# Ledger of designs, part 12: peptides against a protein of PDB entry 5CWW

Target 1, 194 residues: chain A of PDB entry 5CWW
Amino acid sequence: VPKLQGPFDFDLNPEDEQDDEVELKDIYVIGEKPRVADLMRGEEEELEMMKEDQHNGLSLNIICLLSTSGQVKICLDIDGVEAQWLPPRSKNKRLFAPPPEPPSLLTFQTFDTLKPAEVTPDGWPMFSEDATSPYSFYVTHPAGITYISLTPWVFRLESELQSDSEAGTEFRIDLLAKGQGSERDRIFTQTRTQ

## One batch from the design tools (peptide; aimed at target 1 Q109 F111 L114 R184)

Design b1_p12_7 (made by RFdiffusion4)
Pose (drawn by RFdiffusion4):
Structure b1_p12_7 (pose): chain A 174 residues (1-35, 56-194), chain P 12 residues (1-12)
Amino acid sequence: VPKLQGPFDFDLNPEDEQDDEVELKDIYVIGEKPRNGLSLNIICLLSTSGQVKICLDIDGVEAQWLPPRSKNKRLFAPPPEPPSLLTFQTFDTLKPAEVTPDGWPMFSEDATSPYSFYVTHPAGITYISLTPWVFRLESELQSDSEAGTEFRIDLLAKGQGSERDRIFTQTRTQ
Amino acid sequence: QLRETRAPFLPV
């Protein structure tokens, strides 16, 4: 039985989130690829409101177990800092009028690319893609350049990143 | 009416 890791602290998490934004209904994880795509796990979170949050596993989740009984507790040991994810982007997929209080939006994988996926909700269906943004970040991680890292990363963070488009809307039908 | 936020930087 491996150690339960969490609750993960969301770095740069949006402040003043509403109840239907904090409440989660689905989770979709795009695993890191071997060193084609991003060498990081991408953790996608779907709220009741239909809000989608794209998180990056900067630290890297790895194999962990609780300590053996052989280990003696040390008083001057530092407290274990909670695990962390970097909140890259957060966006709505529903208008306020489309949000149902007990709605169960769902993630779906795209057959052609793991970096594209769908959100399904009684209000409609939404296509989402993280490309080419994830490729641009991976190229910078593999960059052969001696310098310009902070400069190039700044442009990438200023980039709009993921793209999202509604493909279907259900009208006056719950 | 849709909202969106983004990280101000990316640690590399």

Design b1_p12_7_s1 (made by RFdiffusion4, then SolubleMPNN; from b1_p12_7, 5 letters changed)
Fold by OpenDDE base, seed 3:
Structure b1_p12_7_s1 (fold): chain B 194 residues (1-194), chain A 12 residues (1-12)
Amino acid sequence: as target 1 above (194 residues)
Amino acid sequence: SLKERRAPFIPL
């Protein structure tokens, strides 16, 4: 039986205690792509075809959080969600491994989708998937619809995670986060008829 | 650490 994972401890920097007022309205999860190399152990020809067509997706889960204000927070599960199974009822006193620490999410980037004048107290922004890309989605709000794509950084992040050099990985990931942000395009704006 | 860094905020 799969174990319920959570609660997630957001190491929100305690200096962002000003974010305690951020009411979250929606969550969107982009699951990690399985390591094709580990699954296809024995079929070299299918592995080559899958390497060419699959821009190898991120090996980390992405958790997107959406506030009432239309702020999106992109979080990464850097510790890797190992699928935890309830220990089989084996009669042998295997010492219960200590409960695994809750996965810590890394906030990768935060960005707005609404202008300050578009924010409403009763606003209920929602995520919706893009059927054409696993790393693209929409934020729908009464004021408008914003297309979001993580593609500007997700593949570069995966290349860093697959690098054998642990040295400087944290620095390079920080540079990626500060570099080209997610693509944001307002595809529709609701005209307020005054 | 990556956890101690402030995540970039990108306004509109």
Scores: peptide ipSAE 0.442, ipTM 0.899, DockQ to the pose 0.089
OpenDDE base, seeds 1, 2, 4, 5: peptide ipSAE 0.436, 0.431, 0.437, 0.439; ipTM 0.896, 0.896, 0.896, 0.898

Design b1_p12_7_s2 (made by RFdiffusion4, then SolubleMPNN; from b1_p12_7, 6 letters changed)
Fold by OpenDDE base, seed 1:
Structure b1_p12_7_s2 (fold): chain B 194 residues (1-194), chain A 12 residues (1-12)
Amino acid sequence: as target 1 above (194 residues)
Amino acid sequence: ELKEYRAPSIPL
């Protein structure tokens, strides 16, 4: 039986955001690229062909959170949160291992998709996938639709995660964090019929 | 302008 996981701590949250104040409405998860090497143990020929798929996604899970206000929070799973299972009903002594520290998610970026005048108390924004890109999605709200793409940074981050050189990694990551963020484009705005 | 926050870095 799967174990319920959480709460999650959010690392590098904005100082002004208390997690308790953000009413979440939707969650969108972009899974890590499949560890093809782990899945295809024994099919060496197919492993080489899948390495040629040039758009190797991020090796980290991305957790997108959407609030009632249309705020999107992009979180990275740096720790590699794995699915937990309830231990089998073994009779043996519960060694009271200290409860594992709650897993943390890194808040990479937080941004609004709605103007303050578009925010409504009954607003229920939702995520939807982009069938053309695994790292792009839409936020749909009664006021409009916003396209979001993580492509400006995700592939650069993957390049750093795959680098064997620890030298200068911190500097390159700092440049990435300060560089181009997620693309955000309002593709539709609902005209209020007076 | 729509608000935006960015992490100062990514601890790897």
Scores: peptide ipSAE 0.516, ipTM 0.933, DockQ to the pose 0.824
OpenDDE base, seeds 2, 3, 4, 5: peptide ipSAE 0.513, 0.513, 0.515, 0.515; ipTM 0.933, 0.933, 0.933, 0.934

Design b1_p12_7_s3 (made by RFdiffusion4, then SolubleMPNN; from b1_p12_7, 5 letters changed)
Fold by OpenDDE base, seed 2:
Structure b1_p12_7_s3 (fold): chain B 194 residues (1-194), chain A 12 residues (1-12)
Amino acid sequence: as target 1 above (194 residues)
Amino acid sequence: SLKESRAPFIPL
């Protein structure tokens, strides 16, 4: 039986976000891509072809959170949160393990998908996948539909994570976060019938 | 420190 996970700690939230006021409505997870080098132990020719595809996915899970207001928070699973299962009913492991520290997610970006005038108390925004891209998705709300793409930064982040030099990695990740943000395109807007 | 760098908020 799966174990309920959480609460999660959110690192690097904006200072102006009162975390206690954000009602979450949906969660979208982009799973990590396996390291091509770890899978292809034996076929050097196919490894070269897959390295030429500069579109190797991120080696971290991405957790997208959606609020009632249509705000999207993009978080990175730096610690590698694994799926937890309920321990087998073996009566005798009173492991007084200290409670594991709550898993932390790194907040990478936060952005709105709705204008203030489009936000409604009864609004229920939802995520949906893009079947054509693993790093793109839609946010659907009664006011409209927004296309989101993480492709402007995700591949550059992966290149940084695969670098042999830890020196300046933190600085380069901060520059990526402050650089070109996620793509956001309003593909549909519901006309208010007066 | 990464802990001092707040994530960007990108308004509409």
Scores: peptide ipSAE 0.343, ipTM 0.803, DockQ to the pose 0.098
OpenDDE base, seeds 1, 3, 4, 5: peptide ipSAE 0.207, 0.081, 0.032, 0.328; ipTM 0.755, 0.703, 0.685, 0.791; seed 3 fails the geometry check

Design b1_p12_7_s4 (made by RFdiffusion4, then SolubleMPNN; from b1_p12_7, 4 letters changed)
Fold by OpenDDE base, seed 4:
Structure b1_p12_7_s4 (fold): chain B 194 residues (1-194), chain A 12 residues (1-12)
Amino acid sequence: as target 1 above (194 residues)
Amino acid sequence: SLKERRAPFIPV
């Protein structure tokens, strides 16, 4: 049986965001790129061919959160949240290890997809995938459709995660977060028929 | 630490 996971702790939320005010409407998960080297342990010949075709995606899961207001929060799963299963009801009372600390998600970026005048109290924005890119998606709202791409930073972040130098990684990630944000393009706007 | 910072907010 799948284990219900959560709550998640959100690190680095903007100061102006009271978490209590953010009504979430949808969640979109971009799974980590499979470590093909780990999957192909034993198939050395196919490993070389797959290394070339592997557009080096992020080795972390990305959790995208969407609010009623059309705010998108991009969170990084630094801790590597895996699907947990309830241990089979084995009669052995293994001492319940204290519940592990709740996994933390690193809030990397927050951005709006709607203008204040487009926000409605009954708004229900939704995510949809981009079949052409694993790091791109759409936010659909009655007011319009916004294309989002994480590609401006994802590959740079992966390069940092693959760097052997732990020194300054936090600083460089902060520079990435403060630098070029996610691509955001309003591809469709619903004309208010007056 | 990263935890002492805040994620950037990008308005529309």
Scores: peptide ipSAE 0.237, ipTM 0.791, DockQ to the pose 0.098
OpenDDE base, seeds 1, 2, 3, 5: peptide ipSAE 0.231, 0.233, 0.228, 0.231; ipTM 0.790, 0.788, 0.783, 0.788; seed 1 fails the geometry check

Design b1_p12_8 (made by RFdiffusion4)
Pose (drawn by RFdiffusion4):
Structure b1_p12_8 (pose): chain A 174 residues (1-35, 56-194), chain P 12 residues (1-12)
Amino acid sequence: VPKLQGPFDFDLNPEDEQDDEVELKDIYVIGEKPRNGLSLNIICLLSTSGQVKICLDIDGVEAQWLPPRSKNKRLFAPPPEPPSLLTFQTFDTLKPAEVTPDGWPMFSEDATSPYSFYVTHPAGITYISLTPWVFRLESELQSDSEAGTEFRIDLLAKGQGSERDRIFTQTRTQ
Amino acid sequence: SFTATVEGPPTH
């Protein structure tokens, strides 16, 4: 039995989130690829409101177990800092009028790319893609350049990143 | 530096 890791702290999490934004209904994880895509796990979170949050596993989740009984507790040991994810982007997929209080939106994988996926909700369906943004970040991680890292990263963070388009809307039908 | 992107409801 491995150690339960969490609750993960969301670094740079949006402040003043509503109840239907904090409440989660689905989770979709794009695993890191071997060193074609991003060498980081991407953790995607779907709220009741249809809000989608894209998080990056900067620290890297790895194998971990609770300590053996052989280990003696040390008083002057530091408290274990909670695990962390980096909140890269957060966006709505539904208008306020489309949000149902007990709605169950769902993630679905795209057959052609793991960096694209769908959100399904009684209000409609939405296509989402993280490309090419994830490729740009990976290229910078593999950059052969001696300098310019902070400069290039600033442009990438200023980039709009993921793209999202509604493909279907259900009208006056719950 | 990095700032998370937060976006509101869609305009369709």

Design b1_p12_8_s1 (made by RFdiffusion4, then SolubleMPNN; from b1_p12_8, 5 letters changed)
Fold by OpenDDE base, seed 4:
Structure b1_p12_8_s1 (fold): chain B 194 residues (1-194), chain A 12 residues (1-12)
Amino acid sequence: as target 1 above (194 residues)
Amino acid sequence: SFTTRVLGAPTD
């Protein structure tokens, strides 16, 4: 049985208005790039051939949250939350271990997919995957469909995470967050039949 | 603060 994970604490950007009761409607998770080194443990020769593909993803999980308003929050799992399974019904509850601190998610980006006039209380926006890229997806709402791509920053972020220079990493990540955001393109708009 | 719950697949 998969263990229910959470609650997660969100490190919100200070610009996020804390007071918006954001009702979430959907969640989309982009898994971290498989550590080929961990999968190919013992096959070092094949690992060298796959090193070229090692540059093709983020080593962090990305959690996308979608609100009723069509707002998307892109969160990064810095703590590396792994899938947990319920322990077998074995008797030894370590009764006295303090509950582990909830893992934190870093809010990296927040953006809207709907115009204010398109937001409806009955709207149920949903994520769907893009078959062409693991870092691209669609938000479908009755008002329209929006394409989203994280590719403008994902690979740059990975390069920063893999850099040996700890000095200035936080600053470079902050610049990345403030720089070129996710690509957003409205590919379909539903014509309101008056 | 928003809390997100990741629902694990219901195991039979």
Scores: peptide ipSAE 0.009, ipTM 0.383, DockQ to the pose 0.028
OpenDDE base, seeds 1, 2, 3, 5: peptide ipSAE 0.009, 0.008, 0.008, 0.008; ipTM 0.356, 0.381, 0.376, 0.380; seeds 1, 3 fail the geometry check

Design b1_p12_8_s2 (made by RFdiffusion4, then SolubleMPNN; from b1_p12_8, 5 letters changed)
Fold by OpenDDE base, seed 3:
Structure b1_p12_8_s2 (fold): chain B 194 residues (1-194), chain A 12 residues (1-12)
Amino acid sequence: as target 1 above (194 residues)
Amino acid sequence: SFTQRVLGAPTD
């Protein structure tokens, strides 16, 4: 049985988000790139070819959250939240394991996909995948469709995560978050029939 | 405090 995950602590929520209950409507997860080195135990020749074509995807899971207003939050799983399974009902409940700390998600980017005039109270925006890229997706709303790409920063972030310097990782991530944002392109707009 | 720039509505 899958273990219920959460609550998640969101680090770096902007302070000015008034407690307006951001009603989430959808979630989209981009899984971490599998460590090719772990998969290729035994095939050295394929490892070299894959290293060249490896636009090295991010080694962290990305969790995208979508609100009723069409706001997207891009969250990074820094702690490496793996799928947890309920331990088998074996009798030896080690009573004294402290409850695991709730996993923390780092809010990396927040952006809107809708204009204020397009937001509706009954709006139900949804994510959909881009079959051509794991780091691109669409947000579909009755008002239109927006293409999103994380490629402007994902590969740079991965390069920073692979650096041997543990010191200053948070600072470097902050610099990346303040740099070039995600690509946003409105590919379709529904004409309001007057 | 990491102030994320909320990218506002898509500019026309």
Scores: peptide ipSAE 0.039, ipTM 0.687, DockQ to the pose 0.520
OpenDDE base, seeds 1, 2, 4, 5: peptide ipSAE 0.032, 0.039, 0.032, 0.032; ipTM 0.673, 0.691, 0.671, 0.669; seeds 2, 4 fail the geometry check

Design b1_p12_8_s3 (made by RFdiffusion4, then SolubleMPNN; from b1_p12_8, 4 letters changed)
Fold by OpenDDE base, seed 1:
Structure b1_p12_8_s3 (fold): chain B 194 residues (1-194), chain A 12 residues (1-12)
Amino acid sequence: as target 1 above (194 residues)
Amino acid sequence: SFTARVLGAPTD
């Protein structure tokens, strides 16, 4: 049985602290890149063929949140939250371990997919995956469809995470968050039939 | 404050 995890603390950017009233409508999770090396332990020959594909993802989970207003919040799981399962009932060892501190999600980016005039109180925007990239997706709203790609920063972030230099990593990540936004393209706009 | 809860996928 899966263990319910959370609550997660959101490390909100100071600019986003005012968003306590944001009604969320959807969530989209991009799983971390599989550690192929760990999965292929014992299959070294197949591992060599798959090594070329090993550079194609982020080692962190990405959590995308979508509000009624069409605002997308991109959060990073820095703590590396893994799926947890309830222990089998037989080992009632009351782990009197204090509950672990709730994991934190780092808010990396926040952006809008709708114009203010397109926002409706009853709007229910939704995420949809892009079959061509795990780091691209669509936001669908009655007003239109927006393509989003995280590719402008995901691979750079991964390169920073894989760097042996712990020094300045936080600073470089902050620069990435401020410098290269996610790609956004409105691919469809619903024409108001007058 | 937003609280997200992650449900683990059922292990087969």
Scores: peptide ipSAE 0.013, ipTM 0.433, DockQ to the pose 0.027
OpenDDE base, seeds 2, 3, 4, 5: peptide ipSAE 0.009, 0.008, 0.007, 0.007; ipTM 0.435, 0.429, 0.428, 0.429

Design b1_p12_8_s4 (made by RFdiffusion4, then SolubleMPNN; from b1_p12_8, 4 letters changed)
Fold by OpenDDE base, seed 3:
Structure b1_p12_8_s4 (fold): chain B 194 residues (1-194), chain A 12 residues (1-12)
Amino acid sequence: as target 1 above (194 residues)
Amino acid sequence: SFTTRVEGAPTD
């Protein structure tokens, strides 16, 4: 049985202190790419092709959160939240392990997919995958469909994570978060029939 | 604290 994970601590921007109860409607998870080194134990020839695919994906899990208002939060799993399973019933090992600290998620970016006039109380926006890219997806709402791509920053972030320099990593990630954000394109808008 | 970018509604 999978273990319930959470609550997650969100490092919210101080501007998000507006107590607007953001009702979450959907979650989309982009899993970390497996370390090429762990896959490459077998086939040396595929190693060269995968190295030439310059777009090595992010080594962190990405958690996308979608609110009723069509707000998307892009969160990074810095701590590497692995799928936890409930221990099998039989081993009474009272591991007095301290309760694991709740996993922390870093909010990397927040953006809206809807105009204020498109937001409805009964709106149920949903994520859907892009079959052509693991770092692209769609937000579908009755008002329209928005394409989102994380590709403008995800590869730059991975390059920073692969750097041996622990010093200044936080600062460099902050610079990336302030840089070019996710691509957002409204591909379909539902015409309000007056 | 990371200052994350908040982007508003889609511009027309």
Scores: peptide ipSAE 0.055, ipTM 0.748, DockQ to the pose 0.637
OpenDDE base, seeds 1, 2, 4, 5: peptide ipSAE 0.047, 0.051, 0.045, 0.047; ipTM 0.731, 0.743, 0.724, 0.732; seed 2 fails the geometry check

## One batch from the design tools (peptide; aimed at target 1 D112 P116)

Design b2_p13_1 (made by RFdiffusion4)
Pose (drawn by RFdiffusion4):
Order: C-alpha cells, then structure tokens, then sequence
Structure b2_p13_1 (pose): chain A 174 residues (1-35, 56-194), chain P 13 residues (1-13)
C-alpha cells in the first residue's frame, strides 16, 4: 500500500473561489511522456460549476510509502510540507445561467490526442486543447540555448495557452 | 459571461 499523497496544495490557486468552483466533479490526468508531448503530468480538474483548472506537476509525483516502524521519530525534524501542484490556468465552460446546483459535468478523452479532451454537461459540450502550448513548454525544457530562458518563459506564460470552443448547446432541455 | 485566469509560470522555470 503506497502512501496517500495529499491533499495537494494548488500553488497560484484563484482566490475567493465560490462553493461550486471548489467542489470537484471530475478529474482527468494527462501523464508525462518519456523523453511525443510534455514531460510533466497535467492534472485537469472539473468543478460543479463547469470550471476547468489546468495544473502542472512541477515537483513530480513519485513512488512513496509511509515509514517503517524501525524509524525513530525525531523532535527537531521539520514538518512535512504538503505536496503541490502549479495552477497554470482556470476557466469557465458554462455561463452562470447554465450552472445547475447539483450538475455532474464529465471529462472525456480525445481519440486523436491526449492533450485534447471534452467537457460534457446538460447545458452542452465543450472541446478543449492544450496544444500547441504544451509543445512550446517542452521545447523550452529541452532547449539547447545557453541563455534567454526567463525571457522565453515569460512569453509562454503570457501566451493564451489552451483553446476552448463550444460545439453543442442544449436549449430549454434539462 | 465567462471567466478566465492565467498565471505567470516564470518563477518555476
């Protein structure tokens, strides 16, 4: 039985989130690829409100177990800092009028690319893609350049990143 | 209306 890791702290998490934004209904994880795509896990979170949050696993989740009984507890040991994820982007997929209080939006994988996926909700369906943004970040991680890292990363962070488009809307039908 | 937020990742890379 491996150690239960969490609750993960969301670095740069949006402040003043509403109840239906904090409450989660689905989770979709795009695993890191071997060193084609991003060498990082991407953790996608879907709220009741239809809010989607794209988190990057900067630290890297790895195999962990609780300590053996052979280990003696040390008083001057530092407290274990909680595990962390980097909140890259957060966006709505529903208008306020489309949010149902007990709605169960769902993630769906795209057959052609793991970096594209769908959100399904009684209010409609939404296509989402993280490309080419994830490729641009990977290229920088593999960069052969001696310098310009901070400069190039700044442009990438200023990039709009993921793209989203509604493909279907259900009207006056719950 | 829809909301969106993006964060600066420069300190992490």
Amino acid sequence: VPKLQGPFDFDLNPEDEQDDEVELKDIYVIGEKPRNGLSLNIICLLSTSGQVKICLDIDGVEAQWLPPRSKNKRLFAPPPEPPSLLTFQTFDTLKPAEVTPDGWPMFSEDATSPYSFYVTHPAGITYISLTPWVFRLESELQSDSEAGTEFRIDLLAKGQGSERDRIFTQTRTQ
Amino acid sequence: SLREQRNDITPFF

Design b2_p13_1_s1 (made by RFdiffusion4, then SolubleMPNN; from b2_p13_1 with F12Y)
Fold by OpenDDE base, seed 3:
Order: sequence, then C-alpha cells, then structure tokens
Structure b2_p13_1_s1 (fold): chain B 194 residues (1-194), chain A 13 residues (1-13)
Amino acid sequence: as target 1 above (194 residues)
Amino acid sequence: SLREQRNDITPYF
C-alpha cells in the first residue's frame, strides 16, 4: 500500500500569494532522467554516446502545479522524494522513527496561461503531455491552449548539477532562474461567439 | 542566495 506523503513545503513561494487562496486543479510530473550508468551496465559504448548527448534531460524530478486561474508553478524536487510504501505488517515494533522532515519543493518559476478576463471560477484547466518532448506539455482551458517548454533552462540546469565545481554554482543557477524562463506560447484561443 | 530570488509571477500579456 502506498504511503501518503506530505505536506510538502514550498520554498521560494511568492510572498503576495496567500497559499490559502490557490485552488489546484492538476499536477504534471516529469520524472528524472534514467540513471543510464545503472541501466546500461555492460554497454560502455552506448553509455559514452548517451553521456555526450547534451539532451539527456534533468537528474531531478519536476513537479508542475496548475491552479483554477491557469497559473502554473514549476517546482524542482531537490531532495529526491522517493515513493514510500507502508511497512509490511511485521510483528516487530519498529521504533517510531520521528516522522522525517517534510520534503521541500523548490519553486523555480510561476507564470500565468490565462488573461484575467479568461479566468472563470468553475474553470478546470488540465495538463497534457507532448509526445515529441518529455520537457514540453500543454495547458488546456476552455478559453484556449498554451504550449509550455522547459527546454530553455532544463539542460543548462543539468549541466550545472553535473559540474564538479561547487564554486559559483549558486551564482550560475541564480542567473539561470533570472534568465530565460520556460517558453510559453498560446497556440489556440477560443473565440467568444458574440 | 537562491532563497532571495522570489519568483515573481510572470503575467500573461
């Protein structure tokens, strides 16, 4: 039986968002890139070819949150939250380990997909995958469809995570977060029939 | 620090 996880702490939430007012409607998870070294044990040539590919993706899970207002939060799982299972019903009183500290998610970016005039109180926006890229997806709302791509930053972030130089990593990630964010393109707008 | 970067909400224009 899966264990209920959470609450999650959100690091770097905007101060102006009363967390209590954001009604979430959907969640989209982009899993971490496969540990090629563990999967390709014995295929050294393919492992080398895959290491040279700058497009192998991010070593962190990405959690996308979608509100009723069409706001998207892009969160990074820095702590490496793993799926937890209820311990088997073994008779041994495993000592109540203190509950682990709640896992934290880092809010990397927050952006709107709807204009204020398109927001409806009963709106139900949804995520959908892009079959052509693991780091691209769509937000569908009755008012329109928005294409989102994380590719402008995800591979640069991975390069920083793989760098052996701890020196300046925080500064480079800081520049990345302030720089070119996720691509956002409204590919369809529903014309209001007058 | 990474903690000082409040991600401002990017509005839809």
Scores: peptide ipSAE 0.076, ipTM 0.718, DockQ to the pose 0.058
OpenDDE base, seeds 1, 2, 4, 5: peptide ipSAE 0.073, 0.076, 0.076, 0.073; ipTM 0.710, 0.717, 0.715, 0.721; seeds 1, 2 fail the geometry check

Design b2_p13_1_s2 (made by RFdiffusion4, then SolubleMPNN; from b2_p13_1, 4 letters changed)
Fold by OpenDDE base, seed 1:
Structure b2_p13_1_s2 (fold): chain B 194 residues (1-194), chain A 13 residues (1-13)
Amino acid sequence: as target 1 above (194 residues)
Amino acid sequence: ELKEYRNDITPYF
């Protein structure tokens, strides 16, 4: 039986955002890139071709959160939250281990998809996938549709995660964080029928 | 303009 996971703590949540004011409406999960090396044991030539493809994705899960206001939070799963299963009903009273600390999600970026005048109290924005890229998606709201792409930073972050050199990592991550964020494009706006 | 916030993730890497 799958185990219910959570709560999750959010690291680097903006101090000005009272968590109590953010009503979440949808969640979109981008799974980590498959560990092709672990799957392709014995196919060294295909492994080399896949290592050369710098576009294989991020080794971290990405959790996207969407609020009623059309705010998107992009969170990184640095802890590596995996699917958990309820322990089998084995008779052994496992000692009361203290509950593990709740896993944390690192908030990388927060952005609006709606103008203040487009926000409605009954709004229910939703995520939808982009079939062309695992790191692109849409936010659909009655006011409009916004295309989002994480591709401007996700592959750069992966390059840093795979770097064997600790030298300059801090500087490169700082440049990444301050650099080009997620692409955001309003592809459709609903005309207010008077 | 739509708001955007970015966090300093540097301490986590």
Scores: peptide ipSAE 0.478, ipTM 0.927, DockQ to the pose 0.756
OpenDDE base, seeds 2, 3, 4, 5: peptide ipSAE 0.471, 0.473, 0.472, 0.472; ipTM 0.926, 0.926, 0.926, 0.926

Design b2_p13_1_s3 (made by RFdiffusion4, then SolubleMPNN; from b2_p13_1, 4 letters changed)
Fold by OpenDDE base, seed 1:
Order: structure tokens, then C-alpha cells, then sequence
Structure b2_p13_1_s3 (fold): chain B 194 residues (1-194), chain A 13 residues (1-13)
């Protein structure tokens, strides 16, 4: 049986200005890229072909949070939060380990998908996946649909995580943070019937 | 224009 995880702390989380920015409506998780090398242990010829595909994702989980306001928070799992299962009903007296510190997620980016005039108190924005890209998704709200892509930065971040050289990492991360953020495109807007 | 904020994540890498 899967274990419920949480609470999570959010590092660098901006102060929410309104209650509808605090109220979460949906969560979207982009899992880390599959460890192809671990999966293909023993198939050396297929491993060489799949190494070229190692450029296909981030080694970190990404947690996307969506508020009532249509604000998206993009969070990075630097700590490597793993899926947990409830222990089997073994009678072993678990020593009272102190409760572990809550895992932290790093807030990388926050952005709006709705204009202030489009926000509604009963609004229920939702995430949906893009079947063509693991790093792209949609936010659907009664006011419209926004396409989002993390591709402008995710592969650059992965290149830093895979770099054996600590030299210049700070500079390259600074360029990443100042560079192009997540792509946002309003693909549909609902016309208000007057 | 829609709001956007990006954090300085350098201390975490």
C-alpha cells in the first residue's frame, strides 16, 4: 500500500499576496528521467543506443502546483523524495526514530496563467499532460487554456547536474535563472458572452 | 502582462 507523504517545506517560496494564491487546486508531478543504465544492466548493445537518449530529461522530480488564482509554482525535488510504501504488518517494535525533518522542495519559478479579471472564486484550474512531451502540460480554466513548457531551462539544468566540473557551475546556474523561463502560451480564450 | 518570478537557485547547486 502506498504511504501518504508530507508535509513538505518550500524553499524560496514567494509570499502569496492573496488567499486564492495560497489555495491549491491541482498538483502535477514530472518524475525524474528513467535510469536507463540501471534498467538495461546486462544489455550493453541496447545501452549504447539509449545513451544518446540520456539528453531526454531531468534527473530531478518536478512538482508543479496550481492555485485558484491560476498561479503555477514550479518546484524542484533536490532531496530526491522517493515513493514510500507502508511497511508490512511485521510485529517488529520500530524504535521511535525522531520524526524525520520534512522534505524540502525548491521553488524555481512562479507565474500566472490568468489575468486578474479572469480569476473567479469558484474557479478550478486543472493540469493536464502533453502526450508529446514529458516537460510540457496544459492549465485548463473556464476562462481559457494555457500551454506550458519547461523545455527552455530543464535540459540546461540537467547539463549542470551531469557536469563533472564544479568550475563555472555558479555562473551557468545564474545564466539559467536569468535566461528564458518556462514557456507560456494561451492557446484558447473563452469569449465572455455579454 | 502575466506575472513571473524566478528565484536565485545558485545556493542549492
Amino acid sequence: as target 1 above (194 residues)
Amino acid sequence: ELRERRNDIRPYF
Scores: peptide ipSAE 0.592, ipTM 0.952, DockQ to the pose 0.768
OpenDDE base, seeds 2, 3, 4, 5: peptide ipSAE 0.587, 0.589, 0.588, 0.588; ipTM 0.951, 0.951, 0.951, 0.951

Design b2_p13_1_s4 (made by RFdiffusion4, then SolubleMPNN; from b2_p13_1, 4 letters changed)
Fold by OpenDDE base, seed 2:
Structure b2_p13_1_s4 (fold): chain B 194 residues (1-194), chain A 13 residues (1-13)
Amino acid sequence: as target 1 above (194 residues)
Amino acid sequence: ELKERRNDITPYF
């Protein structure tokens, strides 16, 4: 049985401007890329082909949070939070270790998917997957549907995480942080039939 | 334009 985890601390989390930005409606998790080297032990040719593919994904988990306002927070798991399981029902009272420090998530980006006039107090926006890309998804709200893609930055970040040289990493990460953010396209807007 | 905020993540790498 999976163990409930949390709370999480959020590093660089912006202050919420309104109550409906605090109220979360959905969570979307993009898991880290599989360690292909560990899975393909003995298939060096296939491993080389997969290393040449710049689109293998990010070595970090990504946590996307969606508020009632339609605000999306993109968070990075730098600490490598692992799934925890409830111990088997063996009766040995392991002494309660002090609660570990809460894991931290790094807030990379925050953006709105709704205009102020589209926000409703009873709004329930939801994430949905894009079957064509693990780093793309949709936000659905009664006002409309927004396509989101993390591809403009995720593969550049992975390139830095896999770099053998620390030289220039700070500069390249600064360029990534200031560069093109997540793609955000409104693909559908609900027309009010009067 | 819809709001966007981007953080400086450089200190974490």
Scores: peptide ipSAE 0.550, ipTM 0.943, DockQ to the pose 0.797
OpenDDE base, seeds 1, 3, 4, 5: peptide ipSAE 0.550, 0.549, 0.511, 0.511; ipTM 0.943, 0.943, 0.934, 0.934; seed 1 fails the geometry check

